# Ledger of designs, part 58: peptides against a protein of PDB entry 1EBD

Target 1, 138 residues: chain A of PDB entry 1EBD
Amino acid sequence: KASYEGKVAAEAIAGHPSAVDYVAIPAVVFSDPECASVGYFEQQAKDEGIDVIAAKFPFAANGRALALNDTDGFLKLVVRKEDGVIIGAQIIGPNASDMIAELGLAIEAGMTAEDIALTIHAHPTLGEIAMEAAEVAL

## One batch from the design tools (peptide; made by RFdiffusion4, then SolubleMPNN)

Design b2_p17_6_s1 (from b2_p17_6 with E4D A7R E9L)
Fold by OpenDDE base, seed 4:
Structure b2_p17_6_s1 (fold): chain B 138 residues (1-138), chain A 17 residues (1-17)
Amino acid sequence: as target 1 above (138 residues)
Amino acid sequence: SALDKIRELAAERLAAR
């Protein structure tokens, strides 16, 4: 956020049109395990009257996480039930700080859980957990 | 707040252990 706001400000000062309206600003906490979020939380969506599916997949079921012996946490997708569009994601676990970028892209692009579920992820990777959570949302 | 949301996630993680 701050780095992005700085870039947007620099671009604006340079006379470039900067779209400041991001749907999906990531938030990261470099704890152990790492925490990352983008878009809506489940309760936030519910409080706004959005009917959502909260699709959760644990790192304990991810082959790469098992191989790394780092299985603490989960990925959660917040999917709008009406159209299957991903409106939020949260990750607690290994590489959450980097993995959130895929989901940020998906949200900004207006992708569905089906789009992620049908995207081939390399095996075995931590990134497969996004695909697995998307499959849970179907 | 953003911090409250992260705290909620942390609590959810702890409840799943």
Scores: peptide ipSAE 0.209, ipTM 0.794, DockQ to the pose 0.023
Fold by OpenDDE base, seed 1:
Structure b2_p17_6_s1 (fold): chain B 138 residues (1-138), chain A 17 residues (1-17)
Amino acid sequence: as target 1 above (138 residues)
Amino acid sequence: SALDKIRELAAERLAAR
């Protein structure tokens, strides 16, 4: 957020079109395990009256996480039931700080869980967990 | 708050162990 706001400010000063209008601002905590979030949490969506599917997949079932011996945590997708659009994601586990970027992109683009489920992820990778969680939402 | 969301995620992880 702050770095992006700084870039927008610099672009505005330089006379370029600039706007800060993001649906999905990522939040990262570089703990062990790492925590990352973008968009709605499940309870936040429910409190706003949004009917959601919370699709959760554990790193303990991810082939790359097993190979790394780092299986603590999960990925959660928050999917709007009305249209299948991904409105939030949370990751706690290995490489969460980098993996959140795919889900941030998906949310900003208005993608569905089906779009992620149909995206081929390399096997075995940590990122494959996003596809697995998306399949749970279908 | 942002801190409450982090606490929620941490609690959910702990419950899964």
Scores: peptide ipSAE 0.220, ipTM 0.801, DockQ to the pose 0.023
Fold by OpenDDE base, seed 3:
Structure b2_p17_6_s1 (fold): chain B 138 residues (1-138), chain A 17 residues (1-17)
Amino acid sequence: as target 1 above (138 residues)
Amino acid sequence: SALDKIRELAAERLAAR
């Protein structure tokens, strides 16, 4: 956010329109477990009248999280039912602060849960949980 | 607020344990 705002300010000073706005700004709390979010929360989408699927997958079912003995938490995808587009994501768990970037990219690109589900993630990895949550949304 | 959203997630995590 701050870095983006700095770029927008520099472009404005140069007399150029900012050509790209972010659709989603990530928020991270470096707690134990870490917490990260991008885009809509489930209730926020519902309050705006968006019909959503909240697809949740626990780290307790992730092979890498089990191997690390760090299985506390989950990943949640907020998926618009009409077209399957990912409009939000939340992660509580190991490496949430870095893992949120994949989902931020997906939201910015207007990707669907199917797009993530069809993306092969390395096994076993923490990132594989995004694919698993996307499969729940299908 | 952002803080309320984080609190909601934290509560959801606790309910899943």
Scores: peptide ipSAE 0.225, ipTM 0.804, DockQ to the pose 0.023
Fold by OpenDDE base, seed 5:
Structure b2_p17_6_s1 (fold): chain B 138 residues (1-138), chain A 17 residues (1-17)
Amino acid sequence: as target 1 above (138 residues)
Amino acid sequence: SALDKIRELAAERLAAR
């Protein structure tokens, strides 16, 4: 957020009209395991009356996580049932701090769980867990 | 709060272990 706002301010100072317009702000905790979040939490969406699917996939089922012997945690997608749009994501596990960026992009772009499920992720990678969680939402 | 959300995720992680 602050870095993005600083960029917008720099653009404005340079004479380029710009505004801070974003759908989601990522939050990261560099704990062990790492924790990352962007957009809605499941209960937050429910409290706002949004009908959601919470699609969860564990790192224990991810080939790269197994190879790294770091399988603690999961990825969760919060998917709006009406249109399949991803409105939130949470990751607890290896490289969560970097992996949240893909999901931040997806949310900002208004992408669906199907869009991620149909995106080929390299095998084996931690990033495949986003694809696997998206498949759970279908 | 954001902290409450993180605590909920932490609890969910513990339930999966």
Scores: peptide ipSAE 0.218, ipTM 0.800, DockQ to the pose 0.023

Design b2_p17_6_s2 (from b2_p17_6 with A7R E9K A11R)
Fold by OpenDDE base, seed 4:
Structure b2_p17_6_s2 (fold): chain B 138 residues (1-138), chain A 17 residues (1-17)
Amino acid sequence: as target 1 above (138 residues)
Amino acid sequence: SALEKIREKARERLAAR
């Protein structure tokens, strides 16, 4: 957010048309395990009256996480039940700080869990967990 | 849109499983 806003400000100072246009802002904590979030938490969506599916997949079931011996945590997708649109994601686990970007893109593009589920992810990767969680949401 | 076309193809693939 701050870096993006800084870029917009620099462009404005330079006399270029620029605006802040985003739907989802990622939040990252570089802890061990890493924590990342984008969009709605499940409870936030519920508090706003959005009917959601919370699809959770554990790193303990991810082939790359097993190979790395780093299987703590999970990925959670928050999916709007009405249309299957991804409205939030949380990751606790290996490489969460980078992996959240895929889900940020999915939210910004208005993608569904189906869109992610049917996207081929490389095997074995940590990123496959997004596909697996999306399959849970179907 | 391009996204709508992707989604349509995705639905078709899912329905064929």
Scores: peptide ipSAE 0.025, ipTM 0.574, DockQ to the pose 0.053; fails the geometry check
Fold by OpenDDE base, seed 5:
Structure b2_p17_6_s2 (fold): chain B 138 residues (1-138), chain A 17 residues (1-17)
Amino acid sequence: as target 1 above (138 residues)
Amino acid sequence: SALEKIREKARERLAAR
């Protein structure tokens, strides 16, 4: 966030038109395991009256996580039931700090769980867990 | 804004799938 805002400010100072209009701001905790989130938590969406699906997939079922012997945690997608749009994501586990970027992009683009489920992820990767969680939401 | 235009184009591409 701060780095992005700094870039926008620099561009504005240079006379380039720029605007800050992001919907989803990622939050990361570099703990062990790492924690990352973007957009809505499930309870926040419910408290705002949004009917959601919380789709969860564990790293213990991910081939790359198994190969790395680092299988703690999960990925959770928060999906709006009305249209299947992803409105939030949480990751607890290996490489969560980097993996949240895909989901931040998905939220900013207004993507659905189907869009992620139909995206080919390389095998075996930690990133496949996003696809697996998206399939759970279908 | 420029971002709004990008988002609209993205939504159009996604809806066309």
Scores: peptide ipSAE 0.021, ipTM 0.533, DockQ to the pose 0.112
Fold by OpenDDE base, seed 2:
Structure b2_p17_6_s2 (fold): chain B 138 residues (1-138), chain A 17 residues (1-17)
Amino acid sequence: as target 1 above (138 residues)
Amino acid sequence: SALEKIREKARERLAAR
């Protein structure tokens, strides 16, 4: 966030067209477990009148999380029900701070839950949770 | 290519967002 806002500010000072879109700005808390979010929370989408699917997958069901003995938390996808487009994601769990980047990319690219579900993720990885949550949203 | 088709669909969805 701060780095992105700094770039926008620098561009504005330089007279370049620039805008801040806060929808896909990631937020991270480096706690144990880590917390990360990008885009809409489920309630924010509902408050704006967006019909959403909230797809949740737990780290306790992930092979890599089990192998690491670090199974606390979950990944949540917020998916627009009309077209399956991902509009938000929240992660509480191991490596959430890095895992959120894939989902930020998915949101910015206008990807659907199907696009992630059909993307092969390496096994076993924590990143597979994104694929599993996407499958839940289908 | 398959990748070009994915990119095209993603751009179309982004424009409709």
Scores: peptide ipSAE 0.024, ipTM 0.567, DockQ to the pose 0.175
Fold by OpenDDE base, seed 3:
Structure b2_p17_6_s2 (fold): chain B 138 residues (1-138), chain A 17 residues (1-17)
Amino acid sequence: as target 1 above (138 residues)
Amino acid sequence: SALEKIREKARERLAAR
């Protein structure tokens, strides 16, 4: 957030049209395991009356996590049931702090779970878990 | 709000299909 606001301010000072437009602001806790979140939590969406699918996939089922012997946690997608649009994501597990960026991009772009499910991810990778969670939401 | 912007983008996407 603060870094983005600084960039917007710099662009405005330079005479470029820019505005603060918050859609998906990531939050990270560098614990072991790492925790990352972007957009809505499942309960926040429900409290606002949004019908959602919470699609969860465990790192224990991810080939790279198994190979690294680091299988604690999961990825969760919060998907609006009406149109399949991704409105939030949470990751607890290995490399969560970096992996949240893909999901932030997906939310900012107004992507659906289908868009991620149909995106080829390298095998075996930790990032492949996003595709697996997206398939659960279909 | 952030949700309103997400909804707007979703409507635009659906209309373009």
Scores: peptide ipSAE 0.024, ipTM 0.577, DockQ to the pose 0.062

Design b2_p17_6_s3 (from b2_p17_6 with I6L A7R E9K A11E)
Fold by OpenDDE base, seed 4:
Parts: structure tokens; sequence; C-alpha cells
Structure b2_p17_6_s3 (fold): chain B 138 residues (1-138), chain A 17 residues (1-17)
């Protein structure tokens, strides 16, 4: 966000009108385990009157996480119930800071849980957890 | 709003299927 705002400001100073509105701005905490979020939290969606499915999948059930002996945490998808559109995601666990980008892309593109569920993820990877969580939302 | 933009993008994508 700050980097993006810096670019917009630089372009404005240079005399170029620049305003891009993104729906999905990631937030990352580089803790152990890492925490990442993009879009709506479940409670934020509910507070705005959006009926959502919160699909959660644990790293303890992910093959790569097991192989790495790093199985703490989970991925949560916040999916709008009416049409299956992904409106938020939270990851607590290994490589959350990088993995959130897939979900940011999905949200920004207006993708559904089905789109993620039907996307082949390499096996075994941490990224498969997004597919698994998406399948839970179906 | 962000939600309105999200809905618009989603609707456009779904309509293109």
Amino acid sequence: as target 1 above (138 residues)
Amino acid sequence: SALEKLREKAEERLAAR
C-alpha cells in the first residue's frame, strides 16, 4: 500500500493524473508463524450485511507442511455465499506472506472459490492449501 | 466502494463464462 501510494504521488508530482483503486490490499506480519490478510475478514463482511462462508483448512493437513514439519496455522477463505466470489483471505502459517498474493489476485479479478478449486496446484506444495480451502467452500 | 468494484468485476467475469 505505501509503495503504491508513493508511486501515485510521484506520478501526480510529475503531472500525470494517476488514480488506481484496488479492491485487495494485502497486509502482512512477518512473525513466526507469518500472518497475512487480504480483503474482508469474516466479521467485517458480516458487519456489512454480507452473507459469507468462512472456509478454513489447516496446514496440519497439507502434505508440504507435514514434510517441512511446520504445520501450525491455517488458511481461511471468506466467500460470498450468493455467488461463491472470494472477498477475503487470511493465512497464518508457513510462507503466508507470499501465498497471500494468489488470493489477492483472485479477489481483484472477481474469482470464485470454484476457480481456485479447479486450478491445479503443484504437489506437494504449501499453495495446495488454497485449493483445499476453496473445495471446502463449495 | 471497494465492494461495489468487487461486485462489478465478479459480474463481468461471470457474464463472460
Scores: peptide ipSAE 0.133, ipTM 0.752, DockQ to the pose 0.097; fails the geometry check
Fold by OpenDDE base, seed 1:
Structure b2_p17_6_s3 (fold): chain B 138 residues (1-138), chain A 17 residues (1-17)
Amino acid sequence: as target 1 above (138 residues)
Amino acid sequence: SALEKLREKAEERLAAR
């Protein structure tokens, strides 16, 4: 039930026009699991004719999430293929509401997936999932 | 647009590498 509610919440955020108006405005739903989004969804980017890579990494593969026994969900990066610039991010999972801030900063600053992939994250942390997803986008 | 501003920032960062 909770996982289904999280999915529906994430889908509702995906339809929000505000993601197109300002790329770095976060949207958060404090459900269980939490949902957070900033910037473009994959489909929004495609609908605008932007060629993107959607890089997804599951919390089930994150060491901290495993240690917490809270492994539901994933992080998705939406990366513009031409230059590797991050244009969106979605998180469903533990601490998504706080973790989205790193990605909001990255998007607002015009960072690439490589910038995140080359940023050392503390081990073990939930935040490492951003680095892992960025590596998938390379 | 928001995307145009993002592109500008990205181009500036990439040029500085």
Scores: peptide ipSAE 0.126, ipTM 0.748, DockQ to the pose 0.122
Fold by OpenDDE base, seed 3:
Parts: C-alpha cells; structure tokens; sequence
Structure b2_p17_6_s3 (fold): chain B 138 residues (1-138), chain A 17 residues (1-17)
C-alpha cells in the first residue's frame, strides 16, 4: 500500500509542469516512505522530445538500508542520452527529503552520470545509492 | 526556457574538461 501511494504521488507531481524557469527546485512529500523529486520526470522529458535514460536502483540493494531494515523504494536518475547530463531525479525511500540535495546540486552544475559514478561515497550510506544509480546509466 | 539554461550550463562544463 505504501509503495502504491508513493508511486501515485510521484505520478501526480509529474503531471504538473513547473512554470518556473528553475530546473532544480526540489519537491518533497514527508510520507512513509518519503518522496522527493528534482528536475525532469522521465515522461516530462519524453513529452518535450528529449531522449533519456531512466536509471533506477532499489534501496533493497543498498547496504545501509539493509542494516536499518528500511529497504522500501528506489532512486531514479533521468539522464539525457546525447551527453550523459543529469536532468532529473526521484527518490522514494529512507531519508529522501535530505538525499535529494546532492542531485539538485548535480543538475544545477550540469553534471553527468559519470561525475556522480566517479565521486567517492562513504560506505555503507544511504547516499551511496546515487552512485549505484549513476553506474546503471553508464 | 529551463531546458535551454540547463543545456548552456552543461555545454560550459563539458567544454572545460
């Protein structure tokens, strides 16, 4: 039920094109699990004719999430296929409200999936899931 | 547009590599 509610919340956020000229304004829902988004959703990018890779990694495969017994959800990166630039990110899971900040910074700085994949993340941490999702996009 | 600004930032970053 919680996973379904998180999916519906993410879809509802995706249906409202932001009229704001800023690419990396975070949106957070403090549900259980938490939901966070920044930049493009996959469908929004497709509707604008952007060819994207949607790279998804589950918290069930994250070492810190396993240690905390809190493994619901995933991180998704929306990556522009032509140059590997990150244009959006969504997180459903533990600490999503805080973890979205790294991805907001990456988008505003024009970073690629490779930039995140090559950044050393502390092990084991929830934030390490961003690196794992970035590797999926390569 | 937001996308145009993002592309400009990305191009500047990639050119600096």
Amino acid sequence: as target 1 above (138 residues)
Amino acid sequence: SALEKLREKAEERLAAR
Scores: peptide ipSAE 0.131, ipTM 0.752, DockQ to the pose 0.092
Fold by OpenDDE base, seed 5:
Order: sequence, then structure tokens, then C-alpha cells
Structure b2_p17_6_s3 (fold): chain B 138 residues (1-138), chain A 17 residues (1-17)
Amino acid sequence: as target 1 above (138 residues)
Amino acid sequence: SALEKLREKAEERLAAR
């Protein structure tokens, strides 16, 4: 966030049109397992009166996680029922700190669970779990 | 709000399909 805001400020000082217009800010904890979040948590969405699907997929069912012997945790997508738009994501597990970036992009772009489900992810990869969770939300 | 911005972006994306 601060790095991005610094870039926007530098561009503005240079006389280029720029604005800070982000919707979702990622949060990462570099624990073992790693934790990452972007956008809404399920309960936050419910508290704001948003009807959501919480689609969860475990790393224990991911081929790459199995191969790495690192299968603790899960990925959760928070999907608005009205239109299937992804409004939040949480990851607890291997490579969560890097994997959250795809989901941050999806949220900022207003993508749906279907968009992620229909995106081909390389097999076997940890990132493939995002596609699996998106399929659960369909 | 963040949610309003998200809705606007989603609508724009859906309209572009």
C-alpha cells in the first residue's frame, strides 16, 4: 500500500494524471503456516448485509501441496450471491503470501468465481487451489 | 465506499462481455 501510494505521488509530482483507487488491500502474516487475506471476511460481509457464499478448498486435496508434504490449511473465497463477484479471499497454508496476489487482482477487477474457475491453472501447482475453490462457489 | 467501487468495476466488466 505505502509503496503503491509513493509511486502514485511520484507520478503526480512529475505532472502525470494519477489517482489512488484501490478497493482491496492485502494483509499477510509470515507465520508457519502463512496467512493472507484480501477484501471481505465472510462475517464482515454478513454484518454489512451482503449475502455471500464462502467457498473453501483444503490444501490436503491439492496435488502440489501433497507433493511438498505441506497440506495444512485452506483457501476461502467470499463470493457475493447476487452476481458471483469475488469480494474477499483468505489463505492459510503454503505460499499464501504470494498466492493472495491473484485474488487481489480478481477483486480489484470485479471478477466472478466463474472467471477464476474458467482460468486454466498449471497442474500441479499450489495456485490451482484458487480454481478449485472457485468451482465450489458455482 | 470500497463496496460501491467494487460494484461499479464489476458492472463495467460484465458489460464488456
Scores: peptide ipSAE 0.147, ipTM 0.757, DockQ to the pose 0.127

Design b2_p17_6_s4 (from b2_p17_6 with E4D A7R E9L E12A)
Fold by OpenDDE base, seed 2:
Structure b2_p17_6_s4 (fold): chain B 138 residues (1-138), chain A 17 residues (1-17)
Amino acid sequence: as target 1 above (138 residues)
Amino acid sequence: SALDKIRELAAARLAAR
C-alpha cells in the first residue's frame, strides 16, 4: 500500500510544471513513504532531447534502511550521459525530504555522478543510497 | 540551457577561490 501511494505521489510531483527557470528547486511530499524531487525527471530530460542515464538504487539494499525495518522505495539519479553531470534526482523512502538536499547541492554545483560516488558516506546511513545510485550511473 | 548556466556559474565560483 505505502509503496503504491509513494509512486502516485511521485507521479503527481512530476505532473506539475512549475514555470521556474531553476533546475534545482526541490519538491517534497511528507507522505509515508516520503517523496522528494529536484531537477529533471528522466522523461522531461528525454523530451528536451537530453541523453540521460537513470540510475536507481533501492532502500531494500541499504544497511540503515534494513536496520530501521523501513525499506520501501528507491533513489533515482538522472545523469546527463555526455559528461556525467547530475541533472535530477527523485527519492521515495525514509528521510527523502532531508536527503534531497545533498542532491540539490550537487546539481547547483554542477557535480557529476563520479563526484558523489567518490564521496565517503558514513556507514550505516540512509545517505549511502546517493553514493550507491551514483556508482550505478558510472 | 539552465544547466549550462549552472555549470558556468559553478566553474566561475570555483575559479574565484
Scores: peptide ipSAE 0.045, ipTM 0.638, DockQ to the pose 0.098
Fold by OpenDDE base, seed 4:
Structure b2_p17_6_s4 (fold): chain B 138 residues (1-138), chain A 17 residues (1-17)
Amino acid sequence: as target 1 above (138 residues)
Amino acid sequence: SALDKIRELAAARLAAR
């Protein structure tokens, strides 16, 4: 139920054209689980003819999420295949509203999946899922 | 476009390495 509501909310966010000149404007839905998005959705990138990798990592495999007994959802990175640059991210899960900021920064800085994968994240943290998803994109 | 800006930033970062 909650995962479905979060998916519908994320899809509703994808349909709003941003009138703002920033590359990475976050959109957040404070549902349970929380939903956050920044930059391109996978389908949006494909519709624009961008060849992308959609790297997904589940909270069910995150040590902190397991310890919190809050393992619903995932992080998805949308990575341009040409150069590994992160062009979007979506999070459905615990603390998604705050965690999206790291990925917003990464997009605004023109960072790659490798840059995130090589960034040491504290263990165990929810934020570590960004590193894990980045490793999937390599 | 947003994509052009991402490309520009990526290129600048790579050139600085």
Scores: peptide ipSAE 0.125, ipTM 0.736, DockQ to the pose 0.093
Fold by OpenDDE base, seed 3:
Order: structure tokens, then sequence, then C-alpha cells
Structure b2_p17_6_s4 (fold): chain B 138 residues (1-138), chain A 17 residues (1-17)
């Protein structure tokens, strides 16, 4: 958040128009396992009256996580049922702090679960868990 | 709102398909 706001300010000073209206502010805790979140939590969406799919995929089913012997946790996509748009994501597990960036991009671009599901992720990687969770949402 | 922005972006993407 603060770093992004600083960049927007720098771009404005340089005379470049920048979008200040962002949706996806990442939050990261560098614990073991790492925790990362962007956009809506499932309960926040429900409290606002949004009908959502909470698509969850465990790291225990991810080939790279198995190979690393680091299989704790999961990825969760919060998908609006009305149109399949991703409105939030949470990751608890290996490399969550870096992997949240893909999902932040997806939310800021107004992507659907289908967009992520149809994106080829390298195999085996931790990142392919986003594709797997997106497939659960379909 | 954040939700309105997401809806706007989704509508724009659908129109571009």
Amino acid sequence: as target 1 above (138 residues)
Amino acid sequence: SALDKIRELAAARLAAR
C-alpha cells in the first residue's frame, strides 16, 4: 500500500496520469507458513451481501509443494457467483508472500476464475495452485 | 466502491471478448 501510494505520487509529480483507484491491496505476514491476502475475505463478501464461491485448493495436492516437503496450508479464491469475477484471494503456505501478486493482478484486471484456469502455469510449481483453485471455482 | 470497480473492469473485459 504505502509503496504503491509513493509510486503514484512520484508519477503525478513527473506529470504522468496514474490510477489511484485500486481494489487489491495485499497484506502479508512472513510467518511459517507465510500468510498473504488480497481483496475480499469470504466473510467480508457475505457481510456485504455478495454471493460468492470460496474455492480452496490445498498445498498437500500441489506437486512442487510435495517435492519441497512443504505442504502446509492452501490457496483460497473468493469468486463472485454472478459473473465468476475474482474479488479476493488468501494463501497460507510456501511462498505465499510472492504468489499473492498474481492474484492481485487478476483482481485489479477484473479477471474471472476461468481466466486463471485457462492460463497455463508451469509444472511443477507452487504457482500452479492458483490454476487448480480456479478450476475448483468453475 | 472496490466492488463497483471490479464490476466495471469485468464488464469492460466481457465487452472486449
Scores: peptide ipSAE 0.141, ipTM 0.754, DockQ to the pose 0.097
Fold by OpenDDE base, seed 1:
Structure b2_p17_6_s4 (fold): chain B 138 residues (1-138), chain A 17 residues (1-17)
Amino acid sequence: as target 1 above (138 residues)
Amino acid sequence: SALDKIRELAAARLAAR
């Protein structure tokens, strides 16, 4: 957020007015385990009257997390039921701070859970958990 | 709104399939 706001401000000063107009601004806490979020939380979507699927997959079932002996937490996708569009994601677990970027991209691009489920993720990787959570949403 | 932008992008993507 702040880095991008600084870039927009610099562009405006240079005579190229721009606005901060992102759908999905990531939030990260560099704890152990790490926490990351982008877009809607499940409850926020429900409070706005959006019918959602909350698709959750645990790191305890991820092959790379098992190999790293770091299996705490999960990935959650918040998927709009009407069209399968991803509107939010939360990650608690290993590398959550970096892994949230894929889901930020998916939300900003208007992707569906099917788009992620049909994207080949390398095995075994932590990122593969996004594909697994997307399959839960189908 | 942010939701309207998501909907617009979703509609454009669905139309491209």
Scores: peptide ipSAE 0.073, ipTM 0.682, DockQ to the pose 0.097

Design b2_p17_7_s1
Fold by OpenDDE base, seed 4:
Structure b2_p17_7_s1 (fold): chain B 138 residues (1-138), chain A 17 residues (1-17)
Amino acid sequence: as target 1 above (138 residues)
Amino acid sequence: MEEKEKRRQELLELRRK
């Protein structure tokens, strides 16, 4: 957030058209487990009248998380039900701070849960949890 | 920003077809 706002401010001072888009700004808490979020929370989408699927997959079912003995938490995708577009994501668990960037990209690009589900993720990785949660949303 | 939003909307429209 702050670094992005600083870039937007620098572009504005330089006379370039720039705007702060809050839709896909990640928020991270470097706790144990880490917490990361981008876009809508499920309740925020519902409060705005968006019909959503909240697809959740636990790190306890992720092969890499099991191998690391770090299985606390989950990934949640917030998917607009009308068109399958990803509008939010939350991660609580190992490497959440880095893993949120894939989902930020997906939201910014207007990707669907199907796009993530059909993307080959390396095996075994923590990142596969995004694919698994996307499959739950189908 | 405007070009990015336009591109996102174009992608959404393409996926709805």
Scores: peptide ipSAE 0.023, ipTM 0.572, DockQ to the pose 0.133
Fold by OpenDDE base, seed 3:
Structure b2_p17_7_s1 (fold): chain B 138 residues (1-138), chain A 17 residues (1-17)
Amino acid sequence: as target 1 above (138 residues)
Amino acid sequence: MEEKEKRRQELLELRRK
């Protein structure tokens, strides 16, 4: 947030058109396990009257998490049912603070769960959990 | 919003070919 607001302020001072867009601002807690979120939580979407699918996949089923003996937590995608667009994501688990960036990009680009499911992730990686959660949303 | 959705539709059309 603050770094992005600083960029927008610098563009405005330089006389360039600038806008503050808060569509996909990540929030991270560097705990053990790490917690990361971007966009809508499932309940926030429901409270706004958005019909959503909450697709959840556990790190206990991820090959890299198993190999690291760090299998606590999950990834959750919040997907709008009407068109399959990803509107939020939450990660609790290993490397959540870095992994949230892919999902922030997906939300900013207006991507669907199908877009993530059809993206080849390297094997074995923690990042494959995004693909697995996207497949659950189909 | 509208420009992002347009870009999404263009990407979906490319994947359907």
Scores: peptide ipSAE 0.028, ipTM 0.594, DockQ to the pose 0.099
Fold by OpenDDE base, seed 1:
Structure b2_p17_7_s1 (fold): chain B 138 residues (1-138), chain A 17 residues (1-17)
Amino acid sequence: as target 1 above (138 residues)
Amino acid sequence: MEEKEKRRQELLELRRK
């Protein structure tokens, strides 16, 4: 947030058209396991009257997480049922701080769960968990 | 803001075809 607002302010001072978009602002906690979030939590979407699917996939089922012996946590996608658009994501687990960027991009671009499910992820990677969670949302 | 939202809507419309 603050770094992005600083960039927007610098661009505005330079006379360039710039605006802060708050749609997909990541939040990260560098704990063990790491925690990351972008967009809606499931309950926030429900409280706003958005009908959502919460698709969850555990790191305990991810081949790279198993190979690293770091299988705590999960990825959760919050998907709007009407159109399959991803409106939020939460990650607790290995590399959550970096992996949230893919989901932030997906939300910012208005991507669906199908878009992620049909995106080939390298095997074995932690990133495959986004694809697996997207398949759960279909 | 407006151009980003426009692009998001354009992508949504393309994906629904």
Scores: peptide ipSAE 0.056, ipTM 0.668, DockQ to the pose 0.104
Fold by OpenDDE base, seed 5:
Structure b2_p17_7_s1 (fold): chain B 138 residues (1-138), chain A 17 residues (1-17)
Amino acid sequence: as target 1 above (138 residues)
Amino acid sequence: MEEKEKRRQELLELRRK
């Protein structure tokens, strides 16, 4: 957020047309385990009258997390039921601070759970958990 | 959103060929 807003401000001062045009701002807590979020929480979507699927996959079922002996937490996708569009994501677990970037991209691009499920993720990786959570939403 | 969805459909069509 702040670094991006600083870039946009610098571009505007330089006389370049620039706008802050983003839908999804990531929030990260560098705890152990790390916590990351982008877009809607499930309850926020419900409070706005959006019918959602909350698709959850645990790191305890991820092959890379098992190999690292770091299996605490989960990934959650918040998926709009009407069209399968990803509108939010939460990660608690290993590398959550970096892994949230894929889901931020997915939300900004208007991707569905199917788009993520049909994306080949390298095996075994922590990032594969996004694909697994997307499959749960189908 | 509309232009993004159009682009998404184009990509899905390319995957199905």
Scores: peptide ipSAE 0.025, ipTM 0.574, DockQ to the pose 0.071

